# Peptides against a protein of PDB entry 5HB3: the designs that were tried, part 112

Target 1, 150 residues: chain A of PDB entry 5HB3
Amino acid sequence: RQMQDRCMSEYNQRIRNAPEGSIDPFRMACYKIIGRCDLSNRSLDGLQTDVNDWIWLQFNLARETDRSLELAGESYGLAELQASIREIGLKHFPKTAAEDTNGSFGMFFYLQILAGMFEQAIAYLYPFSYVDAVHFAIALTYYGLLRPVD

## One batch from the design tools (peptide; made by RFdiffusion4, then SolubleMPNN)

Design b1_p25_6_s4 (from b1_p25_6, 11 letters changed)
Fold by OpenDDE base, seed 2:
Structure b1_p25_6_s4 (fold): chain B 150 residues (1-150), chain A 25 residues (1-25)
Amino acid sequence: as target 1 above (150 residues)
Amino acid sequence: MSFPSEEQIKQMHELGKKWLEELRK
């Protein structure tokens, strides 16, 4: 708690008072990742990040920490992450096999799996690759992650 | 909500394509 409070204080002070261009973006990134500062902005400003960095950041910040312990009133949990993934899918990924020009459906399937959206992931994959969807469905069912409809 | 940049979206598509190609080999 003391460390988090210190991180938050330093983060806020630097954002408000630091001259333009004097902020170390890596230090700010550390405050965001370790101190969970400013979770409303889940980008690493001033850093060139690739898609892997983005994925890693989103999932690391999406902690179901006991909402009671998050002092800053900003909770970023699995539900918010799942909502973001849904929106990304709607905007940027093919909805049907006929719309698939680049074969990128696997990436959106992967994101849904990471976010625990197992039923939706299988339903999405099914029209693109029936065989793969069935294999994943069997595996997910075996591990108790997919709820069979009774 | 924080969304990926346009460049990151492009990278997602490229990576997805690469994965599919690798799985077909």
Scores: peptide ipSAE 0.368, ipTM 0.879, DockQ to the pose 0.561
Fold by OpenDDE base, seed 5:
Structure b1_p25_6_s4 (fold): chain B 150 residues (1-150), chain A 25 residues (1-25)
Amino acid sequence: as target 1 above (150 residues)
Amino acid sequence: MSFPSEEQIKQMHELGKKWLEELRK
């Protein structure tokens, strides 16, 4: 808690008082990641990040912390992450096998799995790859992550 | 909500394609 408060204080001070262009992007990234500062902006400004960095950041920042403990008043948990992934899917990924021109359906499947959206992930994968969907469904069921509908 | 950049979306598609190609091998 003390560390978070300090990070937030320093983050705010630097944003407000630092000359333009003088802020070390890596330091700001540390405040964001460690201090959970400014969670409304889940990007690392001033840093070139790839897709893996983005994925890592989203999942790192998504914490099921008791909303009461987050000082910043911004709650970013699994539900918000799942909502974001759903929106990304709707905007940027094929909805049907007929729309799959790039073969990118696996990435969206992967994102859904990471976010614990197991039923949705299997349902999504099924029209693209029946065999794979069945295999994943079996595995997820075995681990108790997928509940068969009776 | 912070969404991936256009470049990151492109990378997602490329990575997805790569994974699919690897799985078919």
Scores: peptide ipSAE 0.334, ipTM 0.864, DockQ to the pose 0.558
Fold by OpenDDE base, seed 1:
Structure b1_p25_6_s4 (fold): chain B 150 residues (1-150), chain A 25 residues (1-25)
Amino acid sequence: as target 1 above (150 residues)
Amino acid sequence: MSFPSEEQIKQMHELGKKWLEELRK
């Protein structure tokens, strides 16, 4: 708790008081990742990150913390991550096979699987690749991750 | 909500395409 409070204090102080362009983006990244500061902004400003870095960051920050321990009232957990993935899918990925021009549906399927959105992932994959969707459904059911529709 | 950058979205599409191509081989 003391370390987190210190990180938050330093982060806020730097954001408020640092001259423009003087903020070390790596230091700010450390405060964000370790100190969980400013979770409303889950981008690393000033750093060139690729898609893998983005994915890693989102999942790293999406920790179910006891809300009682989060001083800043900002909670970012799995539910919020799942909501973000839904929005990303809605905005940036094909909804139907007819809309798939680039074959990118697999990436959105992957993101949903990572986020534990198994039912939605299978439902999404089904119109693009029936056989693959069935195979994944069988596997997920075997491991108890997919609830069969009664 | 923090969303991926336009470039990151592009990378997602490219990676998805690559994966599909690899699976078809």
Scores: peptide ipSAE 0.336, ipTM 0.865, DockQ to the pose 0.550
Fold by OpenDDE base, seed 3:
Structure b1_p25_6_s4 (fold): chain B 150 residues (1-150), chain A 25 residues (1-25)
Amino acid sequence: as target 1 above (150 residues)
Amino acid sequence: MSFPSEEQIKQMHELGKKWLEELRK
């Protein structure tokens, strides 16, 4: 708790007082990742990040913290991540096979799987690739991750 | 909510396409 408070204090001080462009973006990234500072902003400003970096960051920051210890405004857990993934899907990915022009449906499927949205992922994949959806459904069921509807 | 940049979204599509191509081989 003391370390986190210190990180937060330093982070806030730097954001407020440092001249624009003077802050080492890697240092700021460290505060965000290690110190969990400013989790409302899950971007790494000043760093050129690719999609893999973005994915990594989102899942790294989405820790199940005891909600009792985190200030209400900075709680970022699995539920928030799942909500973000849903929104990304709605905005940027095909909803039907007819809308699929670039074959990107697999990426959204992947994101849903990573976020633990197994039922939704299978349901999404089904119209694009029936065979794959069935295979994944079987596998997920085998591992107890997918609950079959009785 | 923090969303990926437009470039990152583009990369997602490209990566998805690549994965699909790999799966079909």
Scores: peptide ipSAE 0.290, ipTM 0.847, DockQ to the pose 0.563

Design b1_p25_7_s1 (from b1_p25_7, 16 letters changed)
Fold by OpenDDE base, seed 3:
Parts: C-alpha cells; structure tokens; sequence
Structure b1_p25_7_s1 (fold): chain B 150 residues (1-150), chain A 25 residues (1-25)
C-alpha cells in the first residue's frame, strides 16, 4: 500500500509537471502496471507494442476486486475489459464471413474466450467455421462454461 | 476525452500493424 501510494503520487506529479516526452516511457509503464495509475488510459505512450503486448496489458490491468477496497487506485474490472473487447470487435474485426479478408476473425474469437465471453465467442465463430464452433461448444459445455439452450 | 482519443489512436495503430503482418504471411 505504501509503495502504491508513493507510485501514484510520483506518477501524478510527473504527468502534471514534466514536459511531454521527458519521462522514461518504461518508468511510466511501471507506474501504470504496478501502481495502477491512470487506468482509464490503457496506452503505453512512447513504447512500441504489438497485439500480444496489448492483450497482456489488458488482462494484467483487469482486477475483479471490489471497487470499494481499492482506496488509492482506479478500478478496471472484467466488465470494463469485456466492454472494450466488444467495442474493438465492432470497429476492427469482420462481422460476417463475407467481410473477412485477412482471417483475423480467429483473433477476435480468442479475445472473447480469454475474457470469458463464451456464448458470444461461439456465436461469432459459427458463421466463419461451423466445425470449429461446434467443437468449442461441446468442450465448453463439458466443462460447464456454456449452458445448453433448451 | 483527449486521453481516450490517444488510447483509441494507439489501439488503431497496433491493430493496423497486426493486420498488415497477417496479410504479409
């Protein structure tokens, strides 16, 4: 707690007082990840990140803790992550097989599965790959993660 | 608002690079 409070104080001071680009981007990333500072801004300025880095960051920033218990830090939970994934899907990923030009539907399916959006993931995958959707549906049902529709 | 725009731009750039790499394979 003491370290987190100190990190937050340092982060806020530096963001407010330091010229843009004068702060080490890795240090800022540490304040964000470890200190839970400014979670509303999930970008890592000044760092070259790929899709894997982005995925890692989203899940590490997500916390299922009660917002009331995080006294000093901003809250970013699973619900917010799921909302972000939905928005990204609508903007950047194919909605139908006819729109799929690069085969990126698999990545969006993967993101939905990681976020626990199982029913939506299967529904999304079905028009792209019937066989794969059925296989995943069977597996998820077996593990009790997908409820059979009566 | 500005922070949200920056985040959106960063996400767009990251995904654009990903899609470009995917098409190059």
Amino acid sequence: as target 1 above (150 residues)
Amino acid sequence: SEDLKKQEEATDEMLSKYFAELEAQ
Scores: peptide ipSAE 0.274, ipTM 0.818, DockQ to the pose 0.625
Fold by OpenDDE base, seed 4:
Structure b1_p25_7_s1 (fold): chain B 150 residues (1-150), chain A 25 residues (1-25)
Amino acid sequence: as target 1 above (150 residues)
Amino acid sequence: SEDLKKQEEATDEMLSKYFAELEAQ
């Protein structure tokens, strides 16, 4: 898209020519979200964001496109998001029920579901809540999102 | 990379706040 090309051009120009930190964070956010600029940095510097903002950002930045066709912008698809979610999980979320002190396992389950990591999500949830894991597994299977085990 | 590190730090901070809020409930 012509708009994307223009955004990238402007972004690059501003990054190169403007003093660090002098660019309006909201403008930078626009370049990132709309212009697909600098997707290697998925944080919005200078903005006060919460977990909901972060989630929104990650999923809006993700594109289901053929990487070979993404000539105008940086590539950031579902695969990259899924990889990021995995890493976040390893670092920040409980691995077992015994490690869970604040009930945050639900958030990580939610993130995995949003990212289409259904099998992993169910497997993760199972030790925390057997009942919930089974219910979700049934539902996901019904909708064709979870592959049945042979 | 430096950019990756910065992103990770931002994520860590965001999640830390989230966890703190969760514990406060």
Scores: peptide ipSAE 0.268, ipTM 0.818, DockQ to the pose 0.653
Fold by OpenDDE base, seed 2:
Structure b1_p25_7_s1 (fold): chain B 150 residues (1-150), chain A 25 residues (1-25)
Amino acid sequence: as target 1 above (150 residues)
Amino acid sequence: SEDLKKQEEATDEMLSKYFAELEAQ
């Protein structure tokens, strides 16, 4: 807690007092990832990142935390990530096979799986690839991650 | 919040690039 408080203090001081762009983006990333500072902003400014980096960041920032021990605005867990994934899906990914123009459905399926949204992931994949959806459903059921519907 | 908006914009940009790359393949 003491280290977190110190990190937060340093982060806030630098953000407020340093000229724009003067802070090392890698240092800022360290504050974000290690220090868990300013988790409301889940992007890394000043760094060129791709979708893989984004995925990695989202899942690393998502931690099961006791809200009572967290500073205001620094709580970000799996539930928040799942909500974010849902929103991203609604905004950016095809809802039906007819809307699929670029084959990106697999990426959204993957994101849902990573986020533990197994039932939703299978339901989403089904209209795009019946065979794959069935295979994943079987596998997830085998591992106890999917609840079969009677 | 402004931070959320910025994050959404960053996400949108990242995904747009991803989709563009996907279409280019």
Scores: peptide ipSAE 0.273, ipTM 0.819, DockQ to the pose 0.751
Fold by OpenDDE base, seed 1:
Structure b1_p25_7_s1 (fold): chain B 150 residues (1-150), chain A 25 residues (1-25)
Amino acid sequence: as target 1 above (150 residues)
Amino acid sequence: SEDLKKQEEATDEMLSKYFAELEAQ
């Protein structure tokens, strides 16, 4: 708690008092990831990142812990991440096999799986690859992650 | 709202690069 408060204080002080661009992007990343500062901004400004870095960041910023324990007033958990993934899917990824021009459906399936959106992931994958969807459904069911529709 | 817009823009840029890379393959 004391460390988090200190991080928040330092982060706020630097954001308010430091000239624009004077703060080391890596330091800002540390405040965000470790200190949980400014979770509303889930991007790392000034850093070259790829899709893998983005995925890593989103999941590290997300916490499943009880919202009641988040001292900083900003809560970003799994639910918020899932909502973001849904929005990204609607905006950027193909909804049907006919819309798929680059094979990116697999990435969106992957994002949904990582976020624990198993039922939605299988439903999404089904029209693109029936065989793969069935195999994943079997596997997820075996591990108790997929709820069978009664 | 401004932070959300910046995040959305960053996400859009990242995904655009990703899709471009996929098409180049």
Scores: peptide ipSAE 0.270, ipTM 0.818, DockQ to the pose 0.754

Design b1_p25_7_s2 (from b1_p25_7, 13 letters changed)
Fold by OpenDDE base, seed 1:
Structure b1_p25_7_s2 (fold): chain B 150 residues (1-150), chain A 25 residues (1-25)
Amino acid sequence: as target 1 above (150 residues)
Amino acid sequence: SADEEAQKAAVDRVLSAYFASLEKK
């Protein structure tokens, strides 16, 4: 892709020639998202972001990559994102209703849903809110997204 | 790797801010 090659060229030039921290953070974001530059760094420096911004970025970066990029260590797909979500859950979110002190369980449920982890999301939500878990399970089943465990 | 640790740190900051916002409600 001609546009991608140009973006990568500009990115490399700026990284080499610009003073540290002088690059427009929005321009840097464009290089990462559009140009697929420096995918090993999946964060945006110089920007104040929230959890919604973070997850949006991860999904944009988690695109199908060529085998050549996989060999170069520049690959990040859905599987890696799902692994990251699991790790986030283990570290930051309550495991049981008894551990829920701030009502953050809904956010982790939301992250799992976005990442396509539907079965795990429902299983996670169930002990916190039975009614909500049932409603989501019905909806996900209707759309063919939930696989019942036999 | 150093990059992975930096990414994890960034996530921690984002989530910490989120949880802090919940406590203010």
Scores: peptide ipSAE 0.268, ipTM 0.812, DockQ to the pose 0.621
Fold by OpenDDE base, seed 3:
Structure b1_p25_7_s2 (fold): chain B 150 residues (1-150), chain A 25 residues (1-25)
Amino acid sequence: as target 1 above (150 residues)
Amino acid sequence: SADEEAQKAAVDRVLSAYFASLEKK
């Protein structure tokens, strides 16, 4: 806690006193990941990141903790991440095979699986690849991650 | 909020780059 308090103090001081963009992006990343500072902003400005980096960051920042122990705006759980992924899907990814122009459906399927959205992931994949959807459904069911339909 | 908009913009940049990479293949 002492380290976290120091981190938050330094972060607040730098954010208030330093010009925007003057702080080392890697240092900012440390403040967010280690110090849990300013979790309302879940992006890393000034760093070249890809989709894998983004999802890694989201999972790292997402925690199911007692909100009473965290400062306001410093809590972000799996449910919020899942909501974000749903929004991303609606905005950026094909909804049907007819809309698929670049084969990106697999990435959205992957993101849903990582976020534990198993039923939605299978339902999404089915119209793109019947065989793959069935295989994943069988595997997920075997491990108790997908509820069988009666 | 401004933070939410910034986050959305960041996601848009990341995904745009991803889609651009797919077009190069």
Scores: peptide ipSAE 0.269, ipTM 0.811, DockQ to the pose 0.621
Fold by OpenDDE base, seed 4:
Structure b1_p25_7_s2 (fold): chain B 150 residues (1-150), chain A 25 residues (1-25)
Amino acid sequence: as target 1 above (150 residues)
Amino acid sequence: SADEEAQKAAVDRVLSAYFASLEKK
């Protein structure tokens, strides 16, 4: 908490005093992740990142344990991430096996799993890979993450 | 909002790069 408060203080100071784009992207990332600053912008401008970096960032920002202690404008949880993942799916990923041209369905399945969208993930994977969907469904059920359909 | 659009643009860029990498494999 002390570190977070310090980061927030420094962030506010730098935003007020620094020219636009002059803040080091890594430092900006620290302010976002540690200080929970400016969570409305969940991207890291100025850094070369890939999809793994992006999802890592989203997970780190989507902390619900301290959500009640955060300012209303700086709250970002799993629900918001899940909404983002849904939008990503609609825009970028194949919806059916017939639309799959590059095998990217696995990535979207992975993103859904990471976001805790287990039922949706299994339902999505099923038409692409029946066997894999069943295996994951069994595993998720075993760990109590998937509600079996009775 | 502007922030939302920026976020969407960032996602688009990242995913475009990802899909391009898949095409190369």
Scores: peptide ipSAE 0.266, ipTM 0.811, DockQ to the pose 0.672
Fold by OpenDDE base, seed 2:
Structure b1_p25_7_s2 (fold): chain B 150 residues (1-150), chain A 25 residues (1-25)
Amino acid sequence: as target 1 above (150 residues)
Amino acid sequence: SADEEAQKAAVDRVLSAYFASLEKK
């Protein structure tokens, strides 16, 4: 709590006194990840990032919250991340094998798995690769992460 | 909101770069 409050104080001070983009991007990252500051902006400007960096950031910013105990601080939950991934899928990734021109379906499968969207991930993968979908389904079921089909 | 649009833009940039990398392979 003490560290978070200090981070928030420093963040607010710098935002008030510095022009946009003038803050060290690594410092900004620390404020976001550790201090939970300005979580409405879930990107790291000024840093070269790829899809792995992006998903890592989203995952780390996502936190289970208890509304009854939540204070004035900012929060970002897993549900919001999952919603974002669904939107990403609709916009950027192939829906069927016929639409797949570059083999990117695997990345979307991966993103869904990281976000805990196991059933959706398997369902998505199935039309692209039956064998892989079955293998992952078996594995996820074994670890208790996939619900059995009724 | 403006923040939401910024997030979408960031995602678009990241994914565009990813897809471009696939085309090069």
Scores: peptide ipSAE 0.267, ipTM 0.811, DockQ to the pose 0.623

Design b1_p25_7_s3 (from b1_p25_7, 14 letters changed)
Fold by OpenDDE base, seed 4:
Structure b1_p25_7_s3 (fold): chain B 150 residues (1-150), chain A 25 residues (1-25)
Amino acid sequence: as target 1 above (150 residues)
Amino acid sequence: SEDEKRQEEAVDKMLEKYFKELEEK
C-alpha cells in the first residue's frame, strides 16, 4: 500500500506538471501496473503494441482484488475485461464462418480463452472449426475449466 | 467518457493493423 500511495502521488504530480505525452510510456505502464493509477486509461500511446501486448496489459490491470481495499478509486477486474472482449468481438471479428475472410477467428478465440470465457470461446469456435472446438472442449473439461452441457 | 473513447480508438487501430498484417500473409 505504501508503494501504491507513492505511485499515486507521483502520478498525480506528473499529470499536473507534465505536458500530455511527455511521460515515459514505460513509466506510465509502471504506474498503472504496480501503482494501479488511472486505470480508466488502459492504453499506452507511446508504445508500439500489438494484440498480444494489449491483452497482456489488460490482464495485468484486471486484478481480482477486494474493491473495498483497493486504493485506487477505479476498479477494473476480469468482468470488465470480459465485457471488453465481447465488445471487441462484436465489432471486429467474424461472427460466422461465412464472414471469415482472413482467418482472424482464431485470434478472437484466443482472446476469449485468455479472458476465461471458455464456454463462449468454444461456442464461437465451433462453427469455424468443429474439430478444434471439440478438442479444446475436451481439454478444458479435463482441466475443470469448461462445464459440459448435458 | 473521453478516456473510454480513446481506449476504443486505440484498440481499433491495433486490430486494424493486425487484420492488415493477416491479409498480407
Scores: peptide ipSAE 0.291, ipTM 0.835, DockQ to the pose 0.643
Fold by OpenDDE base, seed 1:
Structure b1_p25_7_s3 (fold): chain B 150 residues (1-150), chain A 25 residues (1-25)
Amino acid sequence: as target 1 above (150 residues)
Amino acid sequence: SEDEKRQEEAVDKMLEKYFKELEEK
């Protein structure tokens, strides 16, 4: 608690006193990851990040915490991450094979898998690659991650 | 919220970069 309170205090002080854009992006990342500060902003300005870096950050921020016990900082969970992935999919990725122009469907499949959205991921992949969808479905079922479809 | 909007814009830029790189391969 003391560490979190200190982090929050420092974060708030820096935001209030520092010129806009003057805070070191890596320091900002530390405040977010360790201090759970300002989790409403899940993007790190000033850092060149790719999709892998982005998803890594989201997972680090998405901790299963009991909100009732949270005394400092903000809470962000897997459910919120999954919602974000859904929104990203709707906005940026092809919904059907007919809409696929660059083969980016695989990335969205990957993001869904990482987020634990297994059933949705398989359902999404199926119209793009039947063979791959079947193989992944078999594997996920074997490891108990995919519920049998009735 | 403004924060959500900024986050969305950041994601958009990231994905645009990804798609561009994908097309160049």
Scores: peptide ipSAE 0.289, ipTM 0.834, DockQ to the pose 0.694
Fold by OpenDDE base, seed 3:
Structure b1_p25_7_s3 (fold): chain B 150 residues (1-150), chain A 25 residues (1-25)
Amino acid sequence: as target 1 above (150 residues)
Amino acid sequence: SEDEKRQEEAVDKMLEKYFKELEEK
């Protein structure tokens, strides 16, 4: 808690006193990941990140911490991440096989699986690749991650 | 909030880059 308070203080001082864009992006990343500073901004400005880097960051920032211990406004958990992925899907990824122009459906399936959205992931994949959806459904069921619908 | 908008824009930019790279392959 004391380290977090110091980190937040330093972060706030630097944001307020430093010219825009003068903060080292890697230092900013350290404040976010280690210090959990300013979790409302979950992007790394000034860093060229790909989808894998983005999802890695989101998982590191998402902690099931007791909401009681988190400072007001700094709560970000799995549920919020799942909501973000749903929104990303609706905005950027094909909803049907007919809308698929670049084969990006696999990436959205991957993101949903990583976020533990198993039922939604299988349902999404099914119209794009029936065989793959069935195989994943069997595997997820075997590991107890997918509940069979009676 | 302005921060939420910035985050959304960053995600959009990242995904646009991803889709562009997919089309070039």
Scores: peptide ipSAE 0.292, ipTM 0.834, DockQ to the pose 0.655
Fold by OpenDDE base, seed 2:
Formats: structure tokens, C-alpha cells, sequence
Structure b1_p25_7_s3 (fold): chain B 150 residues (1-150), chain A 25 residues (1-25)
């Protein structure tokens, strides 16, 4: 708690007193990941990141805790991440095989799987690749992550 | 919120880069 409080204090002080963008991006990342500071902004400006980096960050920031239970920091739950992924899918990824121009459907499937959206992921993949969808469905069922159809 | 908007823009930019790279393969 003491460390977290210090981190929050330093972060708030810097945000209040420093010019915009003057905080070192790596330090900002530390404030977010370790200090749980300003989780409303889940991007790391000034860092070169890709989709894998982004999703890694989101999961590291995600906490399955009630926001009211956090002592000094902010919370970002899995539900919020899942909602974000849904929105990303609607905006950026093909919804049907006919809309697929670059083969990016696999990435969206991947993001859904990582976020635990198994049923949705399989349903999404099915029209793009029947075989792959079946394979994943079997695997997920085996591990108890997908409910078998009665 | 402004933060949400910034986040969305960042994600958009990241994905645009991803799609561009994908097209270059």
C-alpha cells in the first residue's frame, strides 16, 4: 500500500505540474502497470507497440476485483476488456468471409480467445474456416472451456 | 471521455499499422 500510495502521489504530481507529454513513456508504463495509475488511459503514448503488445498490456492492467475494493488504485476488469474487443471487432475486422480482404480474421479470433470469449470466437471463426473452428471447439470442450451442445 | 477517445484513436492507429503490414506480406 505504501508503495502504491507513493506511486500514485508521484503520478498525480507529475500530471499536475509537468507539461503534457513530458513524462517518460516507460515510467508512465510503470505507473500504470505497477502503480495502477490512471487506468482510464490504457495506451502507452510514445512507445512503439503492436497488437501483441497492446493485448499484453490490457491483460496486465485487467483485474478481477471490485473497483471499490482497490485501496489506492484503479481497476480494469475482464468484462471491460471483452467489451473493448467486441467494439474493435465491429469496427475493424471482417464480419463475414465475403468482407475478408486481408485475412485478418485470425487476429480477431485470437483476441477473442485470449479474452476468454470462447463461444464467440468459435462462432466468429466458423464461417471463415470450418475445419479450424471445429478443431478449436473440440479442444476447448476438452479443457472444459466450451459447453458441449446437448 | 477524452481518455476513452485517446485510447480508441491509439487502438485504431495500431490496427491500421497491423493491417498495413499484413497487406505487405
Amino acid sequence: as target 1 above (150 residues)
Amino acid sequence: SEDEKRQEEAVDKMLEKYFKELEEK
Scores: peptide ipSAE 0.289, ipTM 0.835, DockQ to the pose 0.671

